# Designs tried in a protein design run: peptides against a protein of PDB entry 6IDX. Part 75

Target 1, 380 residues: chain A of PDB entry 6IDX
Amino acid sequence: KELAKLSADVTFATEFINMDGIIVLTRLVESGTKLLSHYSEMLAFTLTAFLELMDHGIVSWDMVSITFIKQIAGYVSQPMVDVSILQRSLAILESMVLNSQSLYQKIAEEITVGQLISHLQVSNQEIQTYAIALINALFLKAPEDKRQDMANAFAQKHLRSIILNHVIRGNRPIKTEMAHQLYVLQVLTFNLLEERMMTKMDPNDQAQRDIIFELRRIAFDAESDPSNAPGSGTEKRKAMYTKDYKMLGFTNHINPAMDFTQTPPGMLALDNMLYLAKVHQDTYIRIVLENSSREDKHECPFGRSAIELTKMLCEILQVGELPNEGRNDYHPMFFTHDRAFEELFGICIQLLNKTWKEMRATAEDFNKVMQVVREQITRA

## One batch from the design tools (peptide; made by RFdiffusion4, then SolubleMPNN)

Design b2_p13_2_s4 (from b2_p13_2, 6 letters changed)
Fold by OpenDDE base, seed 1:
Structure b2_p13_2_s4 (fold): chain B 380 residues (1-380), chain A 13 residues (1-13)
Amino acid sequence: as target 1 above (380 residues)
Amino acid sequence: LPKPKLADLSKAL
């Protein structure tokens, strides 16, 4: 107990480390010797002292043995561990993952996200916080190939549902530390959009062009019996599609694929548009047709608006940026749906359309509308 | 990341 308290002092820590004191603490953990009276309390203080000593940055985290890692991972995976030991073990694993890629690899072999999810289903917010912190650390340090799997684990309805039901909708106020971990998890999840945000559309890719054609089909052909498409010659078809792409509000009415060559938001804007068109078809059709039937210069260009809104949402959500220390602003909405970014886009595009109408905007007012919409989104 | 200050771990013991 005194050692744990004194280990917070840098002078004591330096002297204790110079005396190989930290090696003694690691050996106590490695031994797993349950034969001592008050083993759990002694272990909790040992782990506290170890954490406090390591937080001074005097000793490399790579000094820990595989036996030490296995013992700590064992305290996280075992169902009957003292809360105090569990909490410290989660914190040690987090610090190990954050400070050493070699330790990350070893820890990722010893623990599963499923085991960490079990620690979210408890009433102790501190355990929940450290469990999310460790998930975040594992997510942050995962190689690109595994990061998508962890993302899929967050997109897993299970983890989000548990966070939503046991943390966000819990009967207790969310502490600042938990709010920060939820923010971090949100940021790490949005960073998965970076690849799509930076992916340029290939205007020559037929499969990508077929998505744009599908947007046209959903907007204009959804009520048309395919039998009544008159056999109008190829030129009339091209002229028809140019009109349709104009009505969709693309900047390039001849080749809408060119509108998606700018990064950001690249293909992510097309993904959002396609999601809206497929999942919220009535909303999509309404937005497109309300503006396509207008000849009063007050038409809201859907395609352009969707692209610029996607870019703006990426800027607001700081897509591609690392989590900032000291931020704790998380959006509960992102825990309610698998496709939370696309759902946010679907809400914001309706807000944009409403704001455009209220402002009686024209194409010249586009940037002013986007500024007002930005203010509305950032105040919500 | 603002680590939950180890000081809070030390206070919880």
Scores: peptide ipSAE 0.029, ipTM 0.644, DockQ to the pose 0.091
Fold by OpenDDE base, seed 5:
Structure b2_p13_2_s4 (fold): chain B 380 residues (1-380), chain A 13 residues (1-13)
Amino acid sequence: as target 1 above (380 residues)
Amino acid sequence: LPKPKLADLSKAL
């Protein structure tokens, strides 16, 4: 107890470390000797002292043994561990993951996100906070391939559901520390969109062009009786498609693929359009057809609007930015759906279309409409 | 990341 308190002092910490005192603490953990009277209390103080000593940055985290890591991971993975030990063990693992890529690899072998989710199903918000903090650390330090696997895993749906039900909808006020960890988790989750946001469309890729053609098909052929596909020549088809791409509100009516060559938002805008068209087909068709039938120059260009809205949402959500330690603003809606970004896009594109109509906007007012929509989204 | 003050953890024991 006294050691844990004194370990917060840098002068004491320096002298204690110079006396190999930290090695003694690590050996106490490694021994796992439950034979001591008040073992749980002693261990909790040992782990506190170890954390306080390591927080001075005098000793590298790489000094810890695999046996030490296994013991700490054991306190996190085993059921019915003392809350005081669990809390400190989560904090130690977080610090290990954040400070050493080699320790990240070892810890990622010893613990699963599924085990950490069990610590979210408790009434202790401090334990919940440290569990999310460790998940965030693992997510931040994961290789790109493993980050995508963490994202695609049923574990993430379960994680979001557990966070929503046990943290956000809990009968307790969210503390600043928890709000920060929820913010970090959101930022890290949306950073998975960065690849698609930075992927340029290849105008020569037929598979990507077929997606644009599918957007046209869903908008214009889904309501047309299949009997009126006239076998009219290739030129009439090209002219028809150019008209359809104009009605879809693409900037390049001849080759809409060119509208997706700019990054951001690159292919992510096309993904959002396709999601809207497939999942919210009636909404998509309505937005497109309401604007395609207008001859008054007050048509909302869907294609251009969807691209610029996707870019704006990426800017608002800070896609590709690292989490800021001073931020604690999180959006509960992002825990409600697996495709939360695309659902947000689907809400915001309807808001944009409504705002465009209310403003009686023309193509010259495009940037003004986008500014008003940005203000509406950022105030919601 | 703002670590919950370890000093508060030592006092909670």
Scores: peptide ipSAE 0.031, ipTM 0.666, DockQ to the pose 0.076
Fold by OpenDDE base, seed 4:
Structure b2_p13_2_s4 (fold): chain B 380 residues (1-380), chain A 13 residues (1-13)
Amino acid sequence: as target 1 above (380 residues)
Amino acid sequence: LPKPKLADLSKAL
């Protein structure tokens, strides 16, 4: 207890470390010897002292043995551990993951996100916070291939549902520390969109062109079997499609693929448009047809609006940016749906279309509409 | 990442 308190002092920590005191603490954990009276209390103070000593940055985290890592991971994976031990064990694992890629690899083999989810199903917000902090650390330090798997674990309805039901909808106020960890988890999840946001459409890729053609088909040919596309009139067909792409509100009516060559938002805008057209087909068709039937210059250009809205949402959600330590603004909506970004896009595109009508906007007012929509989204 | 300050862990014991 006294050691744990004194370990916060850098002068004491330096001398204690110089006396190999930290090695003695690690060996106490490694031994697992439950035969001591007050073992749990002694272990809690040992882990506190270890954390405080390591926080001075005097000793490399790579000094810890695999036996120590396994013992700490054991306290996190076992269902009946003292809360004080669990809290410190989560904090140690987080610190190990953040400070050493070698320790990350070892820890990722010893613990699962499923085990960490069990620590979210508790009434203790501090335990929940440390569990999310460790998930965030693992997510941040994961190789790109494993980040998608962890995002799939966050996209796993279970983690989101548990956070939603046991943290966000809990009968207690969310503390700043928890709000920060939820913000971090949100930012790390949205950073997976960066690849698509920075992917330029290849105007010569037929598969990508077929997606744009599918957007046209869904909007205008909803009753037409794609098999009955009438034959050989290539020029009339191109002229027809140019009209349809104008009605869809693309900037380049001849080759809409050119509208997706700018990054950001690149292909991510096309992904959002396709999601809207496939999942919310009635909403998509309504938005397109309401504007395509106008001749009063007050048409909302859907294609252009979808691209600029996707870019705006990426800016608001800080896609491609590292989490800021001073931020705690998380969006509960992102815990309610698997494809929360695309659902947000679907809500915001309807808001944009409404705002455009209310403002009686023309193509010249486009930037003003986008500014108003940005203010509406950021105040929600 | 802003850890819950280790000082809060020391106070919770």
Scores: peptide ipSAE 0.025, ipTM 0.624, DockQ to the pose 0.092
Fold by OpenDDE base, seed 2:
Structure b2_p13_2_s4 (fold): chain B 380 residues (1-380), chain A 13 residues (1-13)
Amino acid sequence: as target 1 above (380 residues)
Amino acid sequence: LPKPKLADLSKAL
């Protein structure tokens, strides 16, 4: 108990480490010997002292044995462990994952995300915070190939539902530490969009062009009787599509694929447009047709607006950026839906279209409308 | 990270 308190002092820590004191603490954990009276209390103080000593940065985390890692992982995976030991064990594992890639690999073999989810179902917010912190550490330190697998586990309705019901909708105020971990989890989840955000459209790829054609089909052919197949002339068909791509509000009416060659937002903008067109078809058709029928120069260019809005949302959500220390701004909405980014896009594109009308904007006002929409999104 | 200070872990004991 006194050792755990004194270990916070850098002078004491330096002398204790120089006396091989930290090695003695690791051996106490490695022994696993439950035969002592007050073992749980002694172990909790041992783990506290170990953490305080390691926080001084005097000793490398790579000094720990595989037996030590297995004991700590055992305290997290076993259901009947004392809460005080569990909390310290989660904090130790988080610190190991953050400070050493070699320890990350060993811990990722010993612990599953499913075991960590069980610690989110408890009433103790400190346990929940350390469980999310360890999840975030594992996600941050995962190799690129495994990051998507972890993400699929996070995109699982189960983890989001547990966080929503047991953390966000809990009967207690969310502390700053938990809010920070929810922010970190959100940022790491949105960084999965970076690949699509940085993917340029190939204007020569037929499959990608067929997606743009599907956007046109949903907007203009969904109500057309199949009997109005436009006549067999290839030239009339090309001229027809150029008109339709103009009505869709693309900048390049001849080859709309050119509008998706800029990264960011690249193909992510096309993914959002296709999601809107398929999942919210009535909303998509309404927005497109309302602007396509205008001759007054007050038409909102849907295609251009969707691209620039996707880029703006990526900037607001900091897609591709590492989580910043001291931020705690998380959005509960992202825990309520599987396709939360695309749903946010669908809300924001309607807001943009409304704001465009209210401002009586023309194509020259485009940047001014986007600035107003940015302020509306960031204040909501 | 504002980790709950290890001082909060020592106070919970």
Scores: peptide ipSAE 0.027, ipTM 0.644, DockQ to the pose 0.077

Design b2_p13_3_s1 (from b2_p13_3, 4 letters changed)
Fold by OpenDDE base, seed 2:
Structure b2_p13_3_s1 (fold): chain B 380 residues (1-380), chain A 13 residues (1-13)
Amino acid sequence: as target 1 above (380 residues)
Amino acid sequence: PALKPLPLPPLPE
């Protein structure tokens, strides 16, 4: 108890480390010997002293044995562990993952995200916070190949449902530390969009062009009787599509694929447009047809607006950026829906279209409308 | 900067 308190002092820590004190503490954990009276209390103080000593940065985290890691992982995976030991074990594992890639690899073999989810179902917010912190550390330190697998586990309705029901909708106010961990989890989840955001459309790829054609089909052919197949002339078809791509509000009416060659937002904008067209078809058709029928120069260019809105949302959500210390701004909406980014896009594109009308905007006002929409999104 | 670990709560007296 006194050792754990004194370990926060850098002068004491330096002398204790010079006396091989950390090695003694690690051996106490490695022994696993439950035969001592007050073992749980002694272990909790041992783990506290170990963390406080390691926080001085005098000793490398790589000094710990595989036996030590297995004991700490055992305290997290076993259901009947004292809460004080569990909390310190989660914090030790978080610190190990953050400070050493070699320790990350060993810990990722000993612990599953599923085991950490069980610690989110408790009423103790401190345990929940350390469980999310360890999940975030594992996600941050995962190699790119494994990051998608972790992301798929986060995209699982189960983890989001548990966070929503046991953390966000809990009967307790969310503390700053938990809000920070929810922010970090959100940022790491949105960074999965970076690949699509940085993927340029290939104007020569037929499969990608077929997606743009599907957007046209949903907007203009969904109500057309299949009997009005436009006549067999290849030239009439090209001229027809150029008109339709103009009505869709693409900048390049001849080859709309060129509008998706800029990164960001690249193919992510096309993914959002296709999601809107398939999942919210009535909303998509309404927005497109309302602007395609205007001759007054007050038409909102849907294609251009969707691209620039996707880029703006990526900037607001800091897609591709590492999470910052001291931020705690998380969005509960991202825990309520499987396709939360695409749903946010669908809400924001309607807001943009409304704001365009209210401002009586023309194509010259485009940047001014986007600035107003940015302020509306960031204040909501 | 690298994310910092959460601070440990004090042990109950």
Scores: peptide ipSAE 0.033, ipTM 0.711, DockQ to the pose 0.754
Fold by OpenDDE base, seed 4:
Structure b2_p13_3_s1 (fold): chain B 380 residues (1-380), chain A 13 residues (1-13)
Amino acid sequence: as target 1 above (380 residues)
Amino acid sequence: PALKPLPLPPLPE
């Protein structure tokens, strides 16, 4: 107890470390010897002293043994009643993951996100916060392949459902620390969109062109039997498609693929448009047809709007940015749906279309509409 | 910047 308190002092820590005191603490944990009177209390203070000593940055985290890591991971992976040991073990693992890529690799072999989810199903918000903090640390330090797997584990309805039901919809206010960890988890998950956001469309890629053609088909050919093999008139088709791409609100009516060559938002805008068209087909068709039937210059250009909205959402959600320690703003909707970004896009594109109508906007007002929509989204 | 670990709450006295 006294050691744990004194370990916060840098002068004491320096002298204690010089006396190999940290090695003695690590060996106490490694031994696992439950035969000592007050073992749990002694262990809690040992782990506190260890963490406080390591926080001075005098000793490398790589000094810890695999036996120590396994013992700490054991306190997290095993059902334990001792909240004090669990909390300190989560904090030590978080610190290990954040400070050492070598320790991250070892810890990622010893613990699963599924085991950490069990610590979210508790009434203690601090334990929940440390569990999410460790998930965030693992996510941040994971190689790109494993980040996608962890995002798939987060996209796995279970983690989101548990956070939603036990944290967000809990009968208690969310503390700043928890709100920060939820924000961090959101940012890290949306950063997986960066690749698509920075992917330029290849105007010569037929598969990508076929997606744009599918957007046209869904909007305008929904009643047309696909059996009408497009007849031999290539020029009439190009002219017809140019009209359709104008009605879809693309800037480049001749080659809509050119609208997706700008990064950001690149192909991510096309992904959002395709998701809307397939998952929310009635909403998509309604938005397109309501604007395509207008002749009053108050048409909302869907294609242009979808691109600029996707870019705006990436800016609001900080796609490609590292989490900021001072931020605690998270979107509860992120925890309600597997494809939360595309669903957010689907809500926001309807808001944009409504706002455009209410403002009686023309193409010249486009930037003003986008500014109003940004304010509406950021205040929601 | 790397995220910092959460601070440990003091042990109950």
Scores: peptide ipSAE 0.035, ipTM 0.729, DockQ to the pose 0.776
Fold by OpenDDE base, seed 1:
Structure b2_p13_3_s1 (fold): chain B 380 residues (1-380), chain A 13 residues (1-13)
Amino acid sequence: as target 1 above (380 residues)
Amino acid sequence: PALKPLPLPPLPE
């Protein structure tokens, strides 16, 4: 108990480390000797002292043995561990993952996100916070090939549902520390969109052009009887498509693919548009047709608006940025839907279309509308 | 910036 308290002092820590005291603490954990009276309390203090000593940054985390890692992982994976030991074990694992890629590899072999979900189903918000913190650490340090698997584990309706039901909709106020970990999890999950955000459309890729054609088809051909496809020559078809792409509000009416060559938001804007068109088809058709039928210069250009809104949402959500330690703002919507970004886009594009009408905007007012919409989204 | 580990709660007295 005294050692744990004194270990927070850098002078004491330096002297204790110089005396190989930290090695003694690691050996106590490694031994697993449950035969001592007050073992759980002694272990909790040992783990506290170890963490406080390591937090001074004097000793490398790589000094720990595989036996030590297995013991700590054992305290997290066992169903009947003292709350105080569990909490410190989660914190040790978090610190190990954050400070050493070698330790990350070893811990990722010993612990699954599924095991950490069990620690979210408890009434103790501190344990929930440390469990999410460890998930976040594992997610942050995961190599690119494994990061998508972890994201899929989050998109697994289970982890999201557990966080939603046991943390966000819990009968307890969310503490600042938990809010920060929810923010971090949000940022790390939205950072998976970075690749798509930075992917330029290839105007020569037929499959990508077929997506743009599908957007046109959903907007204009979904209500048209297929019998009236006039066998009109290839030139009339090109002129028709140019008109359709103008009505869709693309900047490049001849080759809309060129509008997706700018990064950000690149292909991510096209993904959002396609999601809206397929999942919220009535909303998509309504927005497109309402603006395509206008000749009063007050038409909201859907294609341009969708691209710039996607870019704005990426900026607001800080896509591609590392989590900031000073932030604790999270969006509850992130936990309510599997495709939360695309659903947010679908809400915000309706808000944009409404705001455009209310402002009686023209194409010259585009940037002013976007500024007002940004303020509306960031105040909500 | 590297994420900081969570601060340890005080042990119950």
Scores: peptide ipSAE 0.035, ipTM 0.737, DockQ to the pose 0.737
Fold by OpenDDE base, seed 5:
Structure b2_p13_3_s1 (fold): chain B 380 residues (1-380), chain A 13 residues (1-13)
Amino acid sequence: as target 1 above (380 residues)
Amino acid sequence: PALKPLPLPPLPE
């Protein structure tokens, strides 16, 4: 107890470390000797002293043994561990993951996100916070392949559900520390969109062009009686498609693929359009057809609007930016849906279309409409 | 900036 208190002092810490005191603490953990009277209390203070000593940055985290890591991971993975030990063990693992890529690799072998989810199903918000903090650390330090796997895993869906039910919808106010960890998790998850946001469309890729053609098909052929597909020649088809791409509100009516060559938002805008068209087909068709039938120059260009809205949402959500330690703003919607970004896009594109109509906007007012929509989204 | 680990609560007196 006294050692743990004194370990917060840098002068004491320096002298204690110079006397190899930290090695003694690590060996106490490594031994796992439950034979000591008041073992749990002693261990809680040992872990506190260890963490306080390491927080001075005098000793590299790489000094810890695999046996030490296994013991700490054991305190996190075992049921019915003392809350004081569990909290400190989560904090130690978080610090290890954040401070050392080599320790991240070892810890990622010893613990799973699934094990950490069990610590979210408790009434202790502090334990929940440390569990999310460790998940966030693991997610932040994961290589790209593992980050994608973490996001796609059923564990992530389960994680969101557990966070929603046990944290966000809990009968307790969310503390600042928890709000920060929820913000971090949101940022790290939306950063997985960066690849698609930075992927340029290849105008020569037939598969990507077929997606644009599918957008046209869903908008115009789904309501058209199949009887009126005139077998008219290739030129009439090209002219028809150019008209359809104009009605879809693409900037390049001849080759809409060119509208997706700019990054951001690149292919992510096309993904959002396709999601809207497939999952919210009635909404998509309505938005497109309401604007395609207008001859008054007050048509909202869906294609252009969807691209610029996707870019704006990426800017608002700070896609590709690292989490900021001072931020605690999170969106509960992120935890309610697996495709939360695309659903947000689907809400915001309807808001944009409504705002465009209310403003009686023309193509010249496009940037003004986008500014108003940005203000509406950021105030919601 | 690297995320900072959560601070430990003060030791009970």
Scores: peptide ipSAE 0.035, ipTM 0.713, DockQ to the pose 0.695

